# Ledger of designs, part 93: peptides against a protein of PDB entry 4M9S

Target 1, 135 residues: chain A of PDB entry 4M9S
Amino acid sequence: SRGLVGVECITPYSYKSLAMALQRCVEVLSDEDRSALAFAVVMPPGVDIPVKLWSCVIPVDICSNEEEQLDDEVADRLKRLSKRGALLSGKRMPVLTFKIDHIIHMFLKHVVDAQTIANGISILEQRLLEIGNNN

## One batch from the design tools (peptide; made by RFdiffusion4, then SolubleMPNN)

Design b1_p23_6_s3 (from b1_p23_6, 12 letters changed)
Fold by OpenDDE base, seed 1:
Structure b1_p23_6_s3 (fold): chain B 135 residues (1-135), chain A 23 residues (1-23)
Amino acid sequence: as target 1 above (135 residues)
Amino acid sequence: EEEREIVERANRGLRENLAKLRE
């Protein structure tokens, strides 16, 4: 089993210069995409992360239980985010990965509520443990 | 080979970031 229940969280950002650009991008997102962006805060900035690992923290509530379909749904959400400003950067080769920039990561650390961050960390650790045990 | 390297870097990055988020 993988994934989380989607949580919408938007908090005002104190740095006006950065907030003016990024808050506008966040406000126009769908609830699902905004939730995915929130949980992206647990990813390390500047690192290309395979979709399989993204799926450990991106919440998906309406989809098949098949792992392949889950990864596809996650990939679609991340792809949409990559097209909204500079929220994410995607690469298709050699494998499909997405990366969060340091600026965006710093923004998320300030605007995502502490409970959401804590939940994301807990779920990610649990999923990584499960993956490790199966290898 | 390239995929394996990407996964290894990602795993290392994830663990390090989790430690930082708990500081």
Scores: peptide ipSAE 0.653, ipTM 0.945, DockQ to the pose 0.031
Fold by OpenDDE base, seed 4:
Structure b1_p23_6_s3 (fold): chain B 135 residues (1-135), chain A 23 residues (1-23)
Amino acid sequence: as target 1 above (135 residues)
Amino acid sequence: EEEREIVERANRGLRENLAKLRE
């Protein structure tokens, strides 16, 4: 299994219309989906990111280390997030990718815990190095 | 290959964003 500490996003901008709408979307998420959304902050906004790269930072507790199973679980979470309005945008062709919008990314930068961001960066860098070394 | 281009663009974006987040 690959697990990260789950986080909950709380906005300090509770009375701003955009923040209020996003907060409402976040509040109805499961803990797992909310954690996935939090770690999306380390992704570059406006870029289509393949699921395999999302899997570098999305916390998943699986029984198997099979990459396909990991990708499927991550994809399911991201798909749920993409159905919550502008949280994520998914594309199926030519490969399954998800993209975070600049507005959502900006929101996350303000509401996600600083330590979570730091941890996400560290984990992502480590996984990218591992992928690079294995190629 | 289009998939390769997507991956390369993603990797570039990731590296750039990581640098930005450290500023």
Scores: peptide ipSAE 0.651, ipTM 0.945, DockQ to the pose 0.031; fails the geometry check
Fold by OpenDDE base, seed 5:
Structure b1_p23_6_s3 (fold): chain B 135 residues (1-135), chain A 23 residues (1-23)
Amino acid sequence: as target 1 above (135 residues)
Amino acid sequence: EEEREIVERANRGLRENLAKLRE
């Protein structure tokens, strides 16, 4: 499994207009989508990331361990996040990718729990090493 | 070819970002 244990994102910021708007978007998400968004903080902003790489940090505990099924589940979550406007930008061609904007990334760095960020970094590094070693 | 470039750019971005986060 390439995913992490899901952790709910906390949004304490409610005073700045941007933060308030983003907080509203986060609050209406399901627990699993909010968790996915939390771990998106470890992704580089402004870069189109293939779903396979997203699946390295997006927690999936309901689906089977089949890689294709995991990617599909991750893709569905990211698609839902992209429908919330500013959260993610998706591209379908030539391959399915998602990108987090700088402003959203900055927001997440402030509202996502420090331990969640640390865990996300750790697991991403581990998965990248594994992928590199398998190639 | 375009797919490969996307993956390579993503991998580079990930590595660079991780390095930055560890500073």
Scores: peptide ipSAE 0.652, ipTM 0.945, DockQ to the pose 0.030
Fold by OpenDDE base, seed 3:
Structure b1_p23_6_s3 (fold): chain B 135 residues (1-135), chain A 23 residues (1-23)
Amino acid sequence: as target 1 above (135 residues)
Amino acid sequence: EEEREIVERANRGLRENLAKLRE
């Protein structure tokens, strides 16, 4: 399941206030962290996603081509996001996972450009196929 | 195990979300 369905803000005021707060949080992010957050739009809200799966869509241009370094870099970015306005929720045990909330996801769907969303979908689909073929 | 359940739920969620985004 993708999580709970029907979670919505019931007051326009609360939604507007939250949107403004989230926008402020996004503006202070580094380019790398903001990019990572943008691609979170392709993740199912309310679901704990292992770092390995996050690494399928998060752009990494700094670390080497080693898989271990990739996961570490992705994890660091997601950890920073989780410390800023609860943009993500992280869990370390039993495995390291991150989850995007329904409200945050709804916000991203409105502010992330269509091209980025399309690219994220394409990248994720390709990576999932590659993982499946190697098993 | 709990770890296995987490991975399975994540994979299911990803597939369902992708299907929705394609609509």
Scores: peptide ipSAE 0.654, ipTM 0.943, DockQ to the pose 0.032

Design b1_p23_6_s4 (from b1_p23_6, 12 letters changed)
Fold by OpenDDE base, seed 3:
Structure b1_p23_6_s4 (fold): chain B 135 residues (1-135), chain A 23 residues (1-23)
Amino acid sequence: as target 1 above (135 residues)
Amino acid sequence: EEEKEIRERANRGLKENLAKLRE
C-alpha cells in the first residue's frame, strides 16, 4: 500500500498571532485531515500539485491496491482542507490539483515534527522514483 | 498541453522544495 501513517501537528507553537490562529484551525481538524495537512509540508508552496503526487505522502490506510481509490480518498481529504480557510487551494481543471500557500507552508515547517518531515521526504522521493521507473 | 505544463512545474517545484527542506 501507499501512503504514510497519520501524524498530528505539534500544537504549542504560537510565535505570532497568525500562528496562533492557524493552530486553532489545526486543532479542530480530524486526526486524518490533520495528518494530511502535516505532510503537505513536503509540497512546494505556491505550486499546483496533481493529486497523484499528493497521494505519495498523504496518510491513507486502504485495503485496496487500486491506485484510483487511493487518489479518491486523498482528494477527499484535500478537498476538506481546502474548505478550511487558506490551508489549501484546489483546482479542478484541467486536472485536479491542490496548492499550499507560502504562509501555511512556513507555519507547517515550524509545527510539524521533524521526523514526520523527514519521513515524508523519504517516502516522496521513493514514490517518485517508482513512478518514474514504471512510466 | 496544460496538464504537461502542470506536471513539469510540479516536478520542478518538488525538487526545489525538497532541497530547501534539507537545509
Scores: peptide ipSAE 0.667, ipTM 0.947, DockQ to the pose 0.031
Fold by OpenDDE base, seed 4:
Structure b1_p23_6_s4 (fold): chain B 135 residues (1-135), chain A 23 residues (1-23)
Amino acid sequence: as target 1 above (135 residues)
Amino acid sequence: EEEKEIRERANRGLKENLAKLRE
């Protein structure tokens, strides 16, 4: 299994229209999906990111270390997020990718805990190094 | 291949974003 500490997004901008709308979307998410959304802050906004790279930071607790299962579980979470309007945009072709919008990314930068962001960065860098060394 | 281009763009974007987040 691969797990990260789950987080919740609480906005300090509760009375702003955009923030209120986003907060409503976040509140109805499961804990797992909300955690996935929080870690999306480490992804570059406006860039289509393959699921393989998302799996580097999305916390997933699986019984098997099978890569396919990891990607599928991550994809399922991201798919659910993509159904929540502007949270994420998914593309199926030529490969399955997800993209975070600039507005959502900006929101996350303000509501996600700084330590969580730092941890996400560290985990991502570690995973990228591992992938690079294995190629 | 388009997939290769997507991957390369993603990798570049990730590295750039990480640098920005540390500012």
Scores: peptide ipSAE 0.663, ipTM 0.948, DockQ to the pose 0.031
Fold by OpenDDE base, seed 1:
Structure b1_p23_6_s4 (fold): chain B 135 residues (1-135), chain A 23 residues (1-23)
Amino acid sequence: as target 1 above (135 residues)
Amino acid sequence: EEEKEIRERANRGLKENLAKLRE
């Protein structure tokens, strides 16, 4: 089993210069995409992360139990985020990966609530443990 | 081989970031 229940969280950002650009992008997102962006805070900035690892923390509430379909749904969400400003950067070759920039990561650390971050960390650690045990 | 390197880098990055988020 993989994934989280979607959680919507929006908190005002104190740094006006960065907030003016990024808050506007966040506000126009769908609830699902905004939730995905929130949990992206647990990813390391500047690192290309395979979709399989993203699927460990991106919440998906309505989809098939098939792992392949889960990864596809996650990939679609991340792709949409990559098209919204500079929220994410995607690469298709050699494998499909997405990367969060340092600026966006710093923004998320300030606007995502502490409980959501804590939950994301816990779930990610659990999923990584499961993956490790299966290898 | 390149895919393996990507996975390994990602795993290291994830673990390091998790440690930082708990500071």
Scores: peptide ipSAE 0.667, ipTM 0.947, DockQ to the pose 0.031
Fold by OpenDDE base, seed 5:
Structure b1_p23_6_s4 (fold): chain B 135 residues (1-135), chain A 23 residues (1-23)
Amino acid sequence: as target 1 above (135 residues)
Amino acid sequence: EEEKEIRERANRGLKENLAKLRE
C-alpha cells in the first residue's frame, strides 16, 4: 500500500456559509473518499496533479499491491470527489489529472488534523525521493 | 510533450508546496 491509514475529516466551522456547504459535501462521502480528501491537503492548490502522484498520499489498503491497480483505485476515488462539485477538478486528456482549488485547500488546512497533515507530508516526501532515485 | 510538461509542473508544485508547509 502506498498510502496512509485513513483518518476521518471533521470540521469545527459549521456556521460559516462556505464551511457549511463543504461540510455537507464531506459528510455524504464514504469513509474512503473522505480520507482521500483529507490527504489532498498536501497537494498544491491550482495545479493539475497526475494520478500517480495522488496515489503517493491517498490511502489504499483494500486493493492488491499491483501498482496499476492501486492507481486505478485512487483514480476512482478522485473521480467520485470531482463529482461533488467544487472538491476537485479532473482532466482526462492528455493524461488523467486532478486539481484542488485554493478555497478547498484552505478549508482542508483548517479542518484536517495536524497529525494527518504531518504524516501526509512525510509520506509524500518519502515517495517523491523514491521516485527520484528510481529515475 | 504536453504530458511531460504536466508532470514537471506537478513535481515543481509539489516540492514548492511542501517547502511552504514546512515553514
Scores: peptide ipSAE 0.665, ipTM 0.947, DockQ to the pose 0.030

Design b1_p23_7_s1 (from b1_p23_7, 10 letters changed)
Fold by OpenDDE base, seed 5:
Structure b1_p23_7_s1 (fold): chain B 135 residues (1-135), chain A 23 residues (1-23)
Amino acid sequence: as target 1 above (135 residues)
Amino acid sequence: SAEIEAALERTRKLLREAVEKAR
């Protein structure tokens, strides 16, 4: 599965101190990492998701046509996000997975535009069906 | 917001199945 074309969306959300802190964290991200974080909103919170499935929705604008390289690029982005504290939680063993927490997911639901969320969900559903039919 | 929640609910089952297969 290949990533989407990158879409960036940032809306000010400063109602609470936590929201302000998260906004600051988002502002210092690179454009590509910020885009990856935006599309993380389409994943259900609290679920350890393999990188391959993250690759269904994480935008990769410039990358190889090989799926393995795409997964590696996505993994690198998710790893960078996981280094930003509570943005994502990564597990290396037994399988490399990443999880979005409920609080971050709730934040993203308010700062990512509805069209981006809708598009991400649509593409995720389509690609999951394709994976299910091919395996 | 309600539309987003409904969409997330629809994909939850598919994602769970895909996660299990991908592990």
Scores: peptide ipSAE 0.302, ipTM 0.842, DockQ to the pose 0.035; fails the geometry check
Fold by OpenDDE base, seed 1:
Structure b1_p23_7_s1 (fold): chain B 135 residues (1-135), chain A 23 residues (1-23)
Amino acid sequence: as target 1 above (135 residues)
Amino acid sequence: SAEIEAALERTRKLLREAVEKAR
């Protein structure tokens, strides 16, 4: 597997109506989609991020090392998340990208486990450096 | 936490470079 091991995010309903609504939306997600959402916290809010870069942190189990297969599975998960309210927003042109907004990002920073965030950041940095060195 | 915020800030630089290369 090239992705991170799946992680769950937990929130204690400690925020306004928006956070409560978001929590409900998160709770009905599949384990895989919820894990993908949790690791979205490592991305900077308000930035259109290409799927290739999302694939650096979204937990996906694939049987091959083919990047295209990984990107396709990641894209499918992100697309599902984009259909759940304001969790993500996708753009197809000029390249397929997804963006997390500031409100969702702030929510995730409070509900995702700190160690999970730290690990996700570390993995992202490592993989970005590897991409940079290989090009 | 402050540590998480600092770490997130560090990733932004690397990500910016990667985004530019991916375009």
Scores: peptide ipSAE 0.303, ipTM 0.842, DockQ to the pose 0.034
Fold by OpenDDE base, seed 4:
Structure b1_p23_7_s1 (fold): chain B 135 residues (1-135), chain A 23 residues (1-23)
Amino acid sequence: as target 1 above (135 residues)
Amino acid sequence: SAEIEAALERTRKLLREAVEKAR
């Protein structure tokens, strides 16, 4: 297992109606789904990202060391998030991907803890380097 | 897959740019 601990999102964001709606959406999420959403902030907005790359930063605590199970759990979380309005957009073909919207990303940049963002970027960078070296 | 590799490369570039701007 990766041993990544979920981080809660801070929701003091109080701009206009959209921000309030998004904050409410975040508040009703499970801790696990909220943590997944928080780490989505490290992904570039408007880009279809394969689940494999999402799995680099989404915190999942699974007993199995199989990569496939990790990806499946991440995919399930992202799928749940995609069902909650405009949080994420999923595509199934040609490869299962998820995309964070620019507006959602901007919201997250203001409400996610700065240390979480920094850590997420660091983790993603390291994982991307590891993947790149294995190719 | 080729699609995954392409996405990986795009993400790397974007991430590097973001990191460089933050430094």
Scores: peptide ipSAE 0.203, ipTM 0.770, DockQ to the pose 0.023
Fold by OpenDDE base, seed 3:
Structure b1_p23_7_s1 (fold): chain B 135 residues (1-135), chain A 23 residues (1-23)
Amino acid sequence: as target 1 above (135 residues)
Amino acid sequence: SAEIEAALERTRKLLREAVEKAR
């Protein structure tokens, strides 16, 4: 007997209150961290994504052409977001990964500009194709 | 929009494949 874990339907009321709380959390972020969070909407929720793949979409003002520095800067931004509680969750082992939760992802889908989402998807697809061709 | 949702679904598929290859 596979126990149907009853999906607790999040009431519209709980969603509204959570959205307000998240909005306040986003408002206190730096412009850079807020931008990084916006692009997190292109990632699938509930999946541990390696930093290398995050670096495909997170915008970084590159002072250095070294790929290793890019990943480190992206990781630092994602770490800051993870420290703000519910925004992201990070794992260090076996590989550094970050995950966006379903609730946060749903919030972002409603508040992030459609053009930003479209651009993020386009960039990610292009970068993934490039990575696939280089292996 | 329906277009954005379709694009997100395509991206999810590509990411799943990429994550599986990285493991």
Scores: peptide ipSAE 0.296, ipTM 0.835, DockQ to the pose 0.038

Design b1_p23_7_s2 (from b1_p23_7, 8 letters changed)
Fold by OpenDDE base, seed 1:
Structure b1_p23_7_s2 (fold): chain B 135 residues (1-135), chain A 23 residues (1-23)
Amino acid sequence: as target 1 above (135 residues)
Amino acid sequence: REEIEEALERTRKLLREAVEKAR
């Protein structure tokens, strides 16, 4: 019986102070980057997700002729978010992936509109099913 | 909130399968 010693990560910051700091970080984002961050809530926290799967939910207004640029544009948005503290963590190798932190995910779960979350989940599920059927 | 949690759980399963296929 290996007792999970709950490492109480005593974050020195009160949840309230962290939430306020995160809110300020969100407010200075562009509308596009803020939208991308909102949809990050549909991803499981602590998991390295490939850019291709992020592209299933991150809204990108690309001109119809540039589907090949979709992943690049999504990656650029996620990279910008990763440069802003703990919002996202990116890995370049072996595959370009991004991960949402548990704390950030918890924050987003409370501040993102419920309809946005529901829509994001629906879109992700639909696109994942399509990918699964085409392979 | 419960409906969202159930939907997130379904999504996690689908995503896990997709991640495994993408590797």
Scores: peptide ipSAE 0.340, ipTM 0.854, DockQ to the pose 0.038; fails the geometry check
Fold by OpenDDE base, seed 4:
Structure b1_p23_7_s2 (fold): chain B 135 residues (1-135), chain A 23 residues (1-23)
Amino acid sequence: as target 1 above (135 residues)
Amino acid sequence: REEIEEALERTRKLLREAVEKAR
């Protein structure tokens, strides 16, 4: 499987009114959706990222190790996040993608564990290399 | 498929740059 083990976010963070509002939005998420959001920090902000790449870092527990099931579950989580304020923006055409905005990304850089961020980037890089070599 | 490959390439470039800057 390409997924990571779920990680808890560091809370609370209340630097500005916006940060407090975002923190509240994060706190009402399920543990699974919050973990998915945490790993969104490893993605470049402002870029439409296809679900296949998200599935490299979004932690998902699935009954089978089939890639299609992993991508579907990841897509469902990202869709839920996209319905929560400005956490993510989904685009269906031409390819299903999700994008994290700069302000959300900056928030996550402060509330996600630094080691988790570093590890997530490393894992993503490794997975990207594997995908690139297999294509 | 082309759209996925383009996105993959962009992400790879950005990650490489980020990692290099962090080292």
Scores: peptide ipSAE 0.226, ipTM 0.777, DockQ to the pose 0.023
Fold by OpenDDE base, seed 3:
Structure b1_p23_7_s2 (fold): chain B 135 residues (1-135), chain A 23 residues (1-23)
Amino acid sequence: as target 1 above (135 residues)
Amino acid sequence: REEIEEALERTRKLLREAVEKAR
């Protein structure tokens, strides 16, 4: 159980300090990785989500129309985010998954613009319905 | 804010179903 599950940040002061630290982490990201992090807000916190479902919302500019290349590029972005402290947690076994922590999700919910969140949710819902109909 | 929270809850339900089907 490697998650920082136990840090109830009870004090307002700890929240401000954490927000400042997270803001610094976001500022040093590339534009592509920052965009990927923004769309992570549409995912439920504390859930291990497979890369295929992440690929439904993570924007990729350079990939060919091949689904396999899309998943690989998305996985690379999520791996980079997972190396930046507590932004994401990755698991390789049994399936490659990524999880957003509740604290990070709460931060993103306040700093990501409402229109981006709404668009991300709409896109995810549409793509999930398409996947469900094609299986 | 309430509309976003409701939308996130709907998405959570859909994702749970999708994850269960993938497993």
Scores: peptide ipSAE 0.338, ipTM 0.851, DockQ to the pose 0.036
Fold by OpenDDE base, seed 2:
Structure b1_p23_7_s2 (fold): chain B 135 residues (1-135), chain A 23 residues (1-23)
Amino acid sequence: as target 1 above (135 residues)
Amino acid sequence: REEIEEALERTRKLLREAVEKAR
């Protein structure tokens, strides 16, 4: 499954007093990592999601045609996000997965652009259908 | 490989349900 290649996503974030700490964390992210975080909103909170499925929605500018490189790049982005505390939780065993917590997910639903959310959901659904048809 | 495939399938189901709820 191919992720979003070459998509520059500018996600507008709102500043809310209750979410100021999270907002500050978002502000210091690179554009790429911020975009990855934005698209994390399409994932169900509290679920350990394999990197392969993250790669369906995380935009990557430079991918070789090799699926392995896409997954590695996505994993690196998600790892960076996980190192920023509450943004994501990574698990290496038995399968490399990342999870978004409910609080972060709720935050993202309010600060990520509605069109970005809608597009991300649509793309994820399409990619999931494609994966299902190839199995 | 089987464990990965099973994990993907479970996640796929959850994601599908989430997508439907988001619509």
Scores: peptide ipSAE 0.221, ipTM 0.775, DockQ to the pose 0.022

Design b1_p23_7_s3 (from b1_p23_7, 11 letters changed)
Fold by OpenDDE base, seed 3:
Structure b1_p23_7_s3 (fold): chain B 135 residues (1-135), chain A 23 residues (1-23)
Amino acid sequence: as target 1 above (135 residues)
Amino acid sequence: MEEIRAALERTRRLLAAAVEKAR
């Protein structure tokens, strides 16, 4: 039995209305939370990503050199984003993870500056290589 | 745009491997 995965044709009209709503949600964010959201574009949509991997790309002005404080600060930013207009979805168990939805990711891909995307990818790839070599 | 798409796809593969190792 071939399951007809109904391609929900997102009409261009629904996309424009959603983009306007999302733009308004982004405009009311703090500069820090807006920056965190911009870097979420480098994450694959629909995947539960651990906070440790988010910390590789989310810019945090840390007054402390403790890695544990970095993950906590990143988690707090992502939690704030998850509470505003479902920009992210969080799971607490078994590990704290955050996921970006396909629609939000598609929006970010069009509105985030290309240089920011390129920098975020480069940073993430570099940090993943470092983590992979230290284990 | 194509360069960014290709880069995002590479990153997706790296992240998938990292998520599998973290489980």
Scores: peptide ipSAE 0.255, ipTM 0.810, DockQ to the pose 0.039
Fold by OpenDDE base, seed 4:
Structure b1_p23_7_s3 (fold): chain B 135 residues (1-135), chain A 23 residues (1-23)
Amino acid sequence: as target 1 above (135 residues)
Amino acid sequence: MEEIRAALERTRRLLAAAVEKAR
């Protein structure tokens, strides 16, 4: 069975229309949720990523030093994003994960500031190294 | 924990490949 890589030939028109729709969805977000969405660009698209890994890049200003509260706040933000225009897809089983769609990810690559992307990658890499050395 | 570790490893490989392509 050849997996139809549905090359959705996103016509320039479909892309422009989608970009306009996505831009409107982004404009109505809170600053916090918009920031979380911006950092979602550093995640690989189409991959179910555990909340713990999202917490490495999603900026959360929590006064509590408890990692559990960080993951919960990140999960709440990602859940809000998943409810808005399917910006993310959540799975609850076996572990709570979120996935960014390829189309959303492509949009974010064009609209998110290049310095934000670079910083987000650097932060993620650093945090991934720290997690990998502690196991 | 094993599922998180596996996801972490996949993400590391993807990021490493992305960084190598960006250099």
Scores: peptide ipSAE 0.177, ipTM 0.753, DockQ to the pose 0.027
Fold by OpenDDE base, seed 1:
Structure b1_p23_7_s3 (fold): chain B 135 residues (1-135), chain A 23 residues (1-23)
Amino acid sequence: as target 1 above (135 residues)
Amino acid sequence: MEEIRAALERTRRLLAAAVEKAR
């Protein structure tokens, strides 16, 4: 009977050290990727969200309203964010999804402007209701 | 902060429904 050594996940990083590392990661982002990350705060943490639903809140300047081009550009932004430390986690199967972790979400709730959060939530809610009514 | 929490909870419910419809 090998005792489950309770891996006390001693996070070696103090909350302060993690916040400083995250802040530095955010500061080196492009304005577009930083904006995408800011709007990630409106997503529930720990949930694998399909790219189509991310496209409801991530601002993309595209010349066409083609859903495919929007989803592709959003996916590229989210993929870049997923490569910047622990900002997002991507899954490709069965559907391309991205997830924000609780720690990152908690960080964003403190550093993103409250009006930006409120606006992002309102936009997401509206667009989700529209999607729900068109099916 | 509480208003944001309540709004995020509403959004979570809407997202859960949208994810289920997409499956």
Scores: peptide ipSAE 0.261, ipTM 0.816, DockQ to the pose 0.036
Fold by OpenDDE base, seed 5:
Structure b1_p23_7_s3 (fold): chain B 135 residues (1-135), chain A 23 residues (1-23)
Amino acid sequence: as target 1 above (135 residues)
Amino acid sequence: MEEIRAALERTRRLLAAAVEKAR
C-alpha cells in the first residue's frame, strides 16, 4: 500500500464548548496523528473496526512494504488517538479494534475537507473490493 | 453533503461485509 500524504484538517467551529474542546484536542496532535484522525471520518460511527481495515485509509509514510509493519504503525496511531479521551475507543480482545463515536464523527464530517473525505471513501471502497476479491 | 452521505452509506455496507470476514 502506498503511504498517503498527510491531510490537514481545518475547523470552522467557533461557537460551541464541545467544538472548542475538540479543536484544542486536534491542535495538540502531531501532524501524523491529525492526518489519521481526519481519515477516520470515512469509517461508520459506532462500529468496531479491525486494525487491518483502518490500514486501508490511514496514511502511513513508512519505507517498508511489509503489511505487518503498516498495521503496527496504524495501530500505534489509533492507540494514541484513543488515549486522547473520546476521539477513538479501542478494544484489545478478542481482536484489536477501534471505533469512532457519533459525536466525533459528526465533528469530523464538518471540519475535514470535502475532497479529503471523497478521496478517503474512494480509497477505502477500492481496497475493500480488492480484499473481497483476493479472499 | 448529500453526496458524502450517500457515499458513506455505500461504504458502510462494504465495510460490514469486510468486518465479518476479518473477524
Scores: peptide ipSAE 0.261, ipTM 0.818, DockQ to the pose 0.034

